# Peptides against a protein of PDB entry 5EIB, part 140

Target 1, 366 residues: chain A of PDB entry 5EIB
Amino acid sequence: VDLEPGTMDSVRSGPFGQIFRPDNFVFGQSGAGNNWAKGHYTEGAELVDSVLDVVRKESESCDCLQGFQLTHSLGGGTGSGMGTLLISKIREEYPDRIMNTFSVMPSPKVSDTVVEPYNATLSVHQLVENTDETYCIDNEALYDICFRTLKLTTPTYGDLNHLVSATMSGVTTCLRFPGQLNADLRKLAVNMVPFPRLHFFMPGFAPLTSRGSQQYRALTVPELTQQMFDSKNMMAACDPRHGRYLTVAAIFRGRMSMKEVDEQMLNVQNKNSSYFVEWIPNNVKTAVCDIPPRGLKMSATFIGNSTAIQELFKRISEQFTAMFRRKAFLHWYTGEGMDEMEFTEAESNMNDLVSEYQQYQDATAD
Target 2, 366 residues: chain A of PDB entry 5EIB as posed
Amino acid sequence: VDLEPGTMDSVRSGPFGQIFRPDNFVFGQSGAGNNWAKGHYTEGAELVDSVLDVVRKESESCDCLQGFQLTHSLGGGTGSGMGTLLISKIREEYPDRIMNTFSVMPSPKVSDTVVEPYNATLSVHQLVENTDETYSIDNEALYDICFRTLKLTTPTYGDLNHLVSATMSGVTTCLRFPGQLNADLRKLAVNMVPFPRLHFFMPGFAPLTSRGSQQYRALTVPELTQQMFDSKNMMAACDPRHGRYLTVAAIFRGRMSMKEVDEQMLNVQNKNSSYFVEWIPNNVKTAVCDIPPRGLKMSATFIGNSTAIQELFKRISEQFTAMFRRKAFLHWYTGEGMDEMEFTEAESNMNDLVSEYQQYQDATAD

## One batch from the design tools (peptide; made by RFdiffusion4, then SolubleMPNN)

Design b2_p17_1_s4 (from b2_p17_1, 9 letters changed)
Fold by OpenDDE base, seed 2:
Structure b2_p17_1_s4 (fold): chain B 366 residues (1-366), chain A 17 residues (1-17)
Amino acid sequence: as target 1 above (366 residues)
Amino acid sequence: SAAEEARIAALLAERRA
């Protein structure tokens, strides 16, 4: 789905364009112009019914519909505005199904769009209320991984998208292969989301190895475990050392010893015990799938629900506040039918979310 | 669009440089 035709044409002409049904390409002509309001109330609203018709058709064809997965950006107009509109409409029609998102967070270091803080804040407000699970992906974090860890001098979107793809493959492993922990989206939510509003995850993937170091790297369970818990390996621009993990899931893939995995997972928890809440018992879950990802002997995918994610929301909130106090560009949104109150409500809800994360960060077992 | 992705990539490169 896109409000611009060019993106759809690129997908169709791509090497995997044929995997999608032609009738499932739904697109507009005008775009959203990086305006959440155009995505949510005007251009996106005109297109949403045609998307919902496709969603219904595909849902009816499912023998067992678990839920929905949306991949979108929060900085633009289409992914943010229309994406959250779709989430809302799908939630209304399918209230008992899981809503899962891969949400690309705008980074100040990557942003060319001045209104990204508005789009992100308005989107987060919707995600807090209408999603069950949100993987937070930060383009800055992805770039830093590419530059620092992968030693790519000039990271491309292809390189960033490769990380996203590997992560998406990793987190969906348990859904795609039988007999795994978190075998469905609901089980994942139960294990990862102790409080309904606190459903924003920090993803990570291992191994990540520079081309120059590949020949010297042994793929071992200890190395995967160490890299997976490294702050530099997080795909969200947050330092987990500044918060506490509420819950963690680790998904190992490949032929390895379950005993060794359990030992290493226990060791990393013990070494980092100060970064876990003590009042959530058994808050680290581990899965092992014998089938490795393509091109690797083994991998590990990390899913962290950490109170450190509040750093991401605080940064967005600060940028939002700085713009909103000046009423900068508000006429672009109000001209599409929005009220200023919606901005205040979104800001308030995001600040409440930050306060909730802080509360649970400071909570003790007593 | 691919052009916007390229632009963002270029800007990311400039800001890190």
Scores: peptide ipSAE 0.000, ipTM 0.311, DockQ to the pose 0.019; fails the geometry check
Fold by OpenDDE base, seed 1:
Structure b2_p17_1_s4 (fold): chain B 366 residues (1-366), chain A 17 residues (1-17)
Amino acid sequence: as target 1 above (366 residues)
Amino acid sequence: SAAEEARIAALLAERRA
């Protein structure tokens, strides 16, 4: 789905374009112009019914519909505005199904789109209320990984998207292969989301290796475990050491000893015990899938529900506040039918979310 | 993985059909 045809043409011409049915390509002509309000109230609102018709058709074809997965950006107008409109409409029609998102967070290191803080804040407001699980994929973190870890001097969207694809493949492993932990979206939510509003995940992937060092690196379970918990491998621009994990899931892929995995997972928890809440029992879950990802002998994917994720929201909030105080570009949104009050409500809800994370960070097993 | 590739290939074959 897009409000511009060019993106759909790129998907169709891609190596996997034929996986999608032609009738499932729904697109507009005018685009959103990086405006959340155009995505949510005007251009996106005109297209949403056509998308919902496709969603209904595909849902009816499912033997057992677990829920929905949306991949979108929060910095643009289509992914943010229309994406959150779709989430709302799908939630209304399917209230008993899981809503899962892969939400790409904006960064000034990657994009010069000045209104990204507005689009992101307005989107987060919707995600807090209408999603059950949101993987926070932060373009700032992706850029830093590409630059520092992968030693790419000038990271491209292609480089960032490679990390996104690896992460998405990793976190969906348990859904795609039988006999795994979190084999369905609902079980994942039960294991990962102890509090309904605190459903924003910090993903991570291992191995992350520069092209020049790949030949010298042995892939071992201890190394994967260490890298997976390393702050430098997080796909969200947060330091887990500045917060506490509420819940964690680790997904190992490849032929390895389950005993060794369990031992290493226990060791890493013990070494990092100060970074876990002590009042949530059995808050670390581990899965092992014998099928490695393409091109790797083994991998590990991390899913963290950490109070450190508040750093991401604080960053967005600070950028939002700096613009909103000046009423910069507000006429672009109000001209599409938005009220200034919607900005204030979105800001307030995001700040409340930050406060909730902080509360649980400071909570003790009393 | 070879298994994922086979699954994708099978799915593609069913949709072409």
Scores: peptide ipSAE 0.000, ipTM 0.261, DockQ to the pose 0.015; fails the geometry check
Fold by OpenDDE base, seed 3:
Structure b2_p17_1_s4 (fold): chain B 366 residues (1-366), chain A 17 residues (1-17)
Amino acid sequence: as target 1 above (366 residues)
Amino acid sequence: SAAEEARIAALLAERRA
């Protein structure tokens, strides 16, 4: 789905374009112009019913519909505005189904779109209320992984997308293959989300190895475990060492010893015990799938629900506040039918979310 | 989306400068 036709053409012409039904390509003509309000109230609102028709059709064809997943950006207008509109509409029609998102956060350091803080804040407001699980993906973090860890001198969009794809494949492993842990989206939510509003995850993937080092690296369970918990492997621009994990899931793929996995997972928890809340019992879950990802003997995918994610929201909030105090560009949003009050509500809700994370970070076992 | 691709491209370009 997109408000621009060019995206659909890129998908169709891509190596996997044929996996999608032609009728499931729903697109507009005008785009959102990086305006959340265009995506949410005007251009997106005109297209949303056509998307919902497809959603219904596909849902009816499912033998067992667990829920929905959306991949979108929060800095743009289509992914942010129309994406959150779609989430809201789907939630309304399918209240008992899980809403999962892969949400690309605007970079805290680099923004090409002046209004990204508005789009992100307005999106987060919707995600807090209408999603059950949100994987936070930061382009800055992806770039840093590509550059620093993978030793790509000139990371490309393709390189970033490769990381996202690997992670998406990893986090969905338990949904696609028989396993004991997180066999469905609801079980994942139960394991990962101790409090309904605190459903924003830091994803990570291992192994992350430079091309030059791949041939020399023996992939081992200890190495995967260590790398997976490394702050440099987080695909969200926050440091888990600045917070505490509420919950963690680790999904291992490949032929490995379950015993070794359990031992290494216990060891990493013990070594990092200060970075976990002590009042959530059994807050680290591990799954092993015998089927490795393509091109790897083994991998591990990390899902962290950490209070450190508040750093991401604080950065967005600070940028938002700086712009909003000046009423900069508000007319672009209000002109599309948005109320200015929605900005203050969104800001307030995001600040409340930050406060909630901080509260649970500081909470001790009674 | 094309917008996200453009954003990423610009982000990458700025970091290369």
Scores: peptide ipSAE 0.000, ipTM 0.330, DockQ to the pose 0.022
Fold by OpenDDE base, seed 4:
Structure b2_p17_1_s4 (fold): chain B 366 residues (1-366), chain A 17 residues (1-17)
Amino acid sequence: as target 1 above (366 residues)
Amino acid sequence: SAAEEARIAALLAERRA
């Protein structure tokens, strides 16, 4: 789905374009112009019914519908505005199904689009209310990984999108292969989301190595485990040491010893015990899939529900506030039918979310 | 792993292409 035809043409002409049904390509002509309001109230609102018709058709064809997965960006107008509109409409029609998102957070390091903080804040407001689980894929973190870890001097969207793809492949491993932990979206939510509003995940992937170091790096279970818990391998720009893990899932892929995995996972928990809440028993789950990702002997994917995720929301909030105090660019949103009050409500809800994370970070077992 | 990073790099290169 897009409000511009060019993206659909690119997908269709790509190496995997033929795996999608032609009738499931729904697109507009005018685009959103990086404006959340165009995506949510005007251009997106004109297209949303056509998308919902396709969603209904595909849902009816499912033997067992678990829920929905949306991949979108929060910095643009289409992914943010129309994406959150779709989430809202799908939630209304399918209230008993899981809503899962892969939400790409904007960063000034990646894009010069000045209104991204508005689009992101307005989107987060919707995601807090209308999703059950959201993977926070932060362009800040992706850029930092590309620059610092992968040693790319000028990271591109292609570079970032590869990390996104690896992460998505990793976190969906248990859904795609039988007999795994969190084998469905609902089980994932039950294990990972102790409080309904605190459903934003910090994903991570290992191994991540520069081209120059690849040939010298041995892939071992201890190394994967250490890297997976390293803040430098997180796809959200948060330091887990500044918060506490509510829940964690680790997905190992490849031929390895389950015993060694369990030992290393226990060791990393013990070493980092101060960074876990003590009042959620058995809050770390581990899965091992014998099938490695393509091109690797083994990998580890991390899913963390951490109170440190508040750092991401604080960053967006600070950027939002800097522009909103001056009412910069607001006329582009109000001209599409938005009220300034919606900006204030979105900011307030995101700040409340930050406060909730902080509350649970400070909570003790007593 | 070197192979995955190479694959990632190759996929990145293919997408740039």
Scores: peptide ipSAE 0.000, ipTM 0.292, DockQ to the pose 0.014; fails the geometry check

Design b2_p17_2_s1 (from b2_p17_2, 7 letters changed)
Fold by OpenDDE base, seed 5:
Structure b2_p17_2_s1 (fold): chain B 366 residues (1-366), chain A 17 residues (1-17)
Amino acid sequence: as target 1 above (366 residues)
Amino acid sequence: SSKEREEKVIAEAKARA
């Protein structure tokens, strides 16, 4: 789905364009112009019914519908505005189904769009209320991984999207292959989300190896485990050492010893025990799938529900507040039928979310 | 184009690194 036709043509003509049904390409003509309000109330609202018709058709064809997975950007008008409109409409029609998102968070270091803090704040407000699970993916973190860890001198969107795709493949492993842990979206939510509003995850992937080091790297369970918990491997620009893990899932792929995985997972928890809440028992879950990802002997995917994610929301809030105090660019949103009150409500809800994460970070076992 | 904006963002991120 896109509000611009050229994006859909690029997907359709791409190496994987043929995996999608032609009738499932829904697109507009005008785009959102990086405006959440255009995505949510005008251009996106004109297209949403056509998308819902496709969603219904695909849902009816499912033998067992678990839920929905949306991939979108929170900085752009289509992904943020229309994406959250779709979430709302799908949630209304399918209230008993899991809503899962892969949400690309705007970074100030990567933002060319001045209004991204508005789009992100307005989106987060919707995601807090209408999603069950949100993987927070930060373009800054992806860039830093590409540059520092992968030793890419000139990271491309292809390089960033490769990390996103690897992560998406990793977190969905238990849904696609035989396994006991998180075998469906609802079980994932039950294991990962102890409180309804605290459903924002820090994803990570291992191995992350530079091309020059690939030939020399032995892929071992200890190395995967160590890298997976490294702050430099987090795809959200948050340091987990500045918070506490509420819950963790680790998904290993490839032929490895379950015993070795369990030993290494226990060791990393014990080593990092100060970064876990003590009042959630058995808050680390581990799965092993014998089927490796394409081109790797083994991998590990990390899903962390950490109170450190508040750093991401604080950064967005600070930028939002700086613009909103001046009413900068607001006329582009109000001109599409938005009220200034919706901005204040979105800011308030995101600040409440930050306060909730801080409360649980400071909570001790009584 | 969306791609040119994306490339610019990457370029600006490189200039800050």
Scores: peptide ipSAE 0.000, ipTM 0.309, DockQ to the pose 0.019
Fold by OpenDDE base, seed 1:
Structure b2_p17_2_s1 (fold): chain B 366 residues (1-366), chain A 17 residues (1-17)
Amino acid sequence: as target 1 above (366 residues)
Amino acid sequence: SSKEREEKVIAEAKARA
């Protein structure tokens, strides 16, 4: 789905374009122009029914519909505005199904789109209310991984998207292969989301290795475990050491000893015990899939629900507030039928979310 | 078996397109 045809043509002409049904390509002509309001109230609202018709058709063809997975950006107009409209409409029609998102967070290091803080804040407001689980994929973290860890001098969107794809493949492993922990979206939500609004995850992936160092790197369970918990391998631009994990899931892939995995996972929890809440028992879950990802002997994927995720929302909020106090670019949104009150409500709800994370960070076992 | 299933799902998706 896109409000621009060019993106769909790129997907269709791509190496995997043939895996999608032609009739499942729904697109507009005008685009959203990086405006959330165009995505949500005008251009996106005109297209949403056509998307819902496809969603219904595909849902009816499912033997067992678990829920929905949306992949979108929060900085653009289509992914942010139309994406959140779709989430709302799908939730209205399928209230008993899980809504999962892969939400790409904007960064000034990657994009010069001035209105990204508005689009992101307005989107987060919708995601807090209308998703059950959201993987926060932060372009700032992706850029920093590419530059610092992968030793790419000038990271491209292709390099960032490679990390996104590896992460998405990792977190969905348990859904795709039988006999795993979190084998369905609802079970994942039950294990990962102790409080309904606190459903924003920091994903991480291991191994992350520069091309020049790949040949010299041993891949071992201890190394994967250490790297998976390293703040430098988080796909969200927050430091887990500045917060506390509410819940964690670790997904190992490849031929390895379950015993060794359990031992290393216990060791890393004990070593990092100060960074976990003590009042959620058994808050770390581990899965092992015997099938490695393509091109690797083994990998580990991390899913963290941490109070440190508030750093990401604080960054967006600070950028939003700086623009909104000046009413900069606001006329582009109000011209599409938005009220200034909707901006204030979205800012308030995101700040409330930050406060909720802080509350649970500071909570001690009585 | 799980790899074969993934490959089968991909193959079936390609055949339906």
Scores: peptide ipSAE 0.000, ipTM 0.329, DockQ to the pose 0.016
Fold by OpenDDE base, seed 4:
Structure b2_p17_2_s1 (fold): chain B 366 residues (1-366), chain A 17 residues (1-17)
Amino acid sequence: as target 1 above (366 residues)
Amino acid sequence: SSKEREEKVIAEAKARA
């Protein structure tokens, strides 16, 4: 789905364009112009019914519908505005199904689009209420990985999208291969989401590899385990040491000893015990899939529900507040039928979410 | 196997191209 036709042509001409049915390409003509309000109230609202018709048709063809997965950006008008409209409409029609998102967080290091903090804040407000599981894929973290870890002097969208694809492949491993931990979206939610609003995940991946690097060094299980818990391997720009893990899932891929994995996972938990809440028993889950990702002998994927995710929301909130205090660019949103009060409500709800994470961070076992 | 299933899905997708 897009409000611009050119992205659909890029998917169709791509190496996997034929995986998708031609009739499932729904697109507009005008785009959202990086405006959440165009995506949510005008251009997106005109297209949403056509998308819902396709969603219904595909849902009816499912033998067992678990839920929905949306991949979208929160900085652009289409992914943010139309994406959150679509989430709301799908939740209204399918209230008993899991809503899962891969939400790409904006960064000034990646995009010069000035209004991204507005689009992100308005989107987070919707995601807090209307999703069950949200993977926070932060362009700040992706840029920092590319620049600092991969030594790319000028990270491209191609470089960032490589990390996104590796992360998405990692976190979906248990859904794609039978007999694994979190084999369905509902089981993932039950294991990862102890409180309904606290459903934002910090993903991480090891080994970190660039598209141009042919030398996939096979890491050992100890190295994978250590790198997976390293803040430099997180796809969200948060330091886990500044918060506490509520829940963790670790997904190992490749031929390895389950015993060695369990020993290394126990060692990393014990070493980092101060960064876990003690009042959630058995809050670390581990899975091993014998099938490695393409081009690697082994990998590890991390899913963390951490109170440190508040650092990401604080960053967006600070950027939002700096613009909103000046009422900068608001006329572009109000001109599309949006109320200024929606900005204040979105800011308030995101700040409440930050406060909730902080409360659980400070909570001790009685 | 899980691998054979993934390869089958990819093969079926390519055959529809």
Scores: peptide ipSAE 0.000, ipTM 0.336, DockQ to the pose 0.015
Fold by OpenDDE base, seed 2:
Structure b2_p17_2_s1 (fold): chain B 366 residues (1-366), chain A 17 residues (1-17)
Amino acid sequence: as target 1 above (366 residues)
Amino acid sequence: SSKEREEKVIAEAKARA
C-alpha cells in the first residue's frame, strides 16, 4: 500500500515483486506530502476502503488468521497517517486479532523533514491505543549502527533497510518455523506485554554485518548472547542501562547447543540482573531454530520490552513540543481538517506512556 | 530532503530490476 505509485512500481519490478498478487497493490496518485493529516483524513481516507477490501479478501482466505503485521514509517505521511488509519480500521473490524507493527521512528540524523515530530507523535498516540505489539525501529539507532559498528562512512537507506530486514526476519522466525517458542502472535504478546500500553519493543540483531560483507565471522553462542545485550546493537536509540527490562525474548538461529544457549542466557541475566525488574518472574524467554538466516551460520535476535524505551518517546516529545509551542507548520494539518486538540491529546498520551514506563522502572517488588 | 532520498532509493530499486 502506498499513496504514491512510484514505490509500488519499484516493488513490482523488483526481484521479489512476483511474490505479491498484482491485485494486492493498492496505491494512490497524489501522495501524503509528509503530512500525517493527508495520510489519515484526506488522501489516505479515500484509499482505505480499497485496502480494507483486499485485507478482508486475504483474511477470509486464511485457515487460521492470527492477526496483522504492518510495516510503516512514522516520519512520513503515508506510513504514519494512512498506516495508523489502516490500523484503526482493522482493529474495529478484527478486535480479537493481534495487531503487530514494525514502526520506523524518525531521526533528524537521517531525515530533513521538519514535520516528522508531528507525524511521529500523532502516530504513537494511535499505536498506544490500537496495536498489541510494536517493534520500534529507530532510524537514529540504525544510522549509528551503520556508522559506528559497521564503519560505513555514508550509510544509505539500503544499509538501514538491510538491518530492518534482518530484524524482521529474526523476530518472525518463531512464526515461520514450527515448534518454536512464541509460535503465534498472541503467545508473543502474552510473554512480552505485561501491561497493555507497554507494548513497544526494542529489537536487536547479532551478528551485525554490512550489506555485501561476506566476512564469515564464526560467531559463538557466547558472542551472540553478549552482542544481543550490548546497547550498541539495539535498533532503538535507547540505553537499556538507563531502564529495566520488563520482558525479553531471544531467538537463536542455526545449529547450536540448546544447553549452551540456556547457560549463556542465564549468565547474561545474572550479570545484568540490575537491569531487569524483579517482580516479573521468568521474564526472559529463549527460542532456538536450527535453520540459520540466509548467508549466516548462526544469528540471534533480541526483543526487549524495556522502560528505557521512554528515551525514544522523550526525544520525539521534546522535538514535538519545540515546534508545537510555536505552532510551526500546524496550518498544513489544520487545513486537512485536524484540530489543535488532537495534537495536545497525542502529546499528552505519549507523555503518559513515558510516565507509565518510569513508574514501572521505579517499582520494587512488594 | 527526505523526499529526494526516497526518490533516490526508488530509482535505485528500479535500476536493479
Scores: peptide ipSAE 0.000, ipTM 0.369, DockQ to the pose 0.023

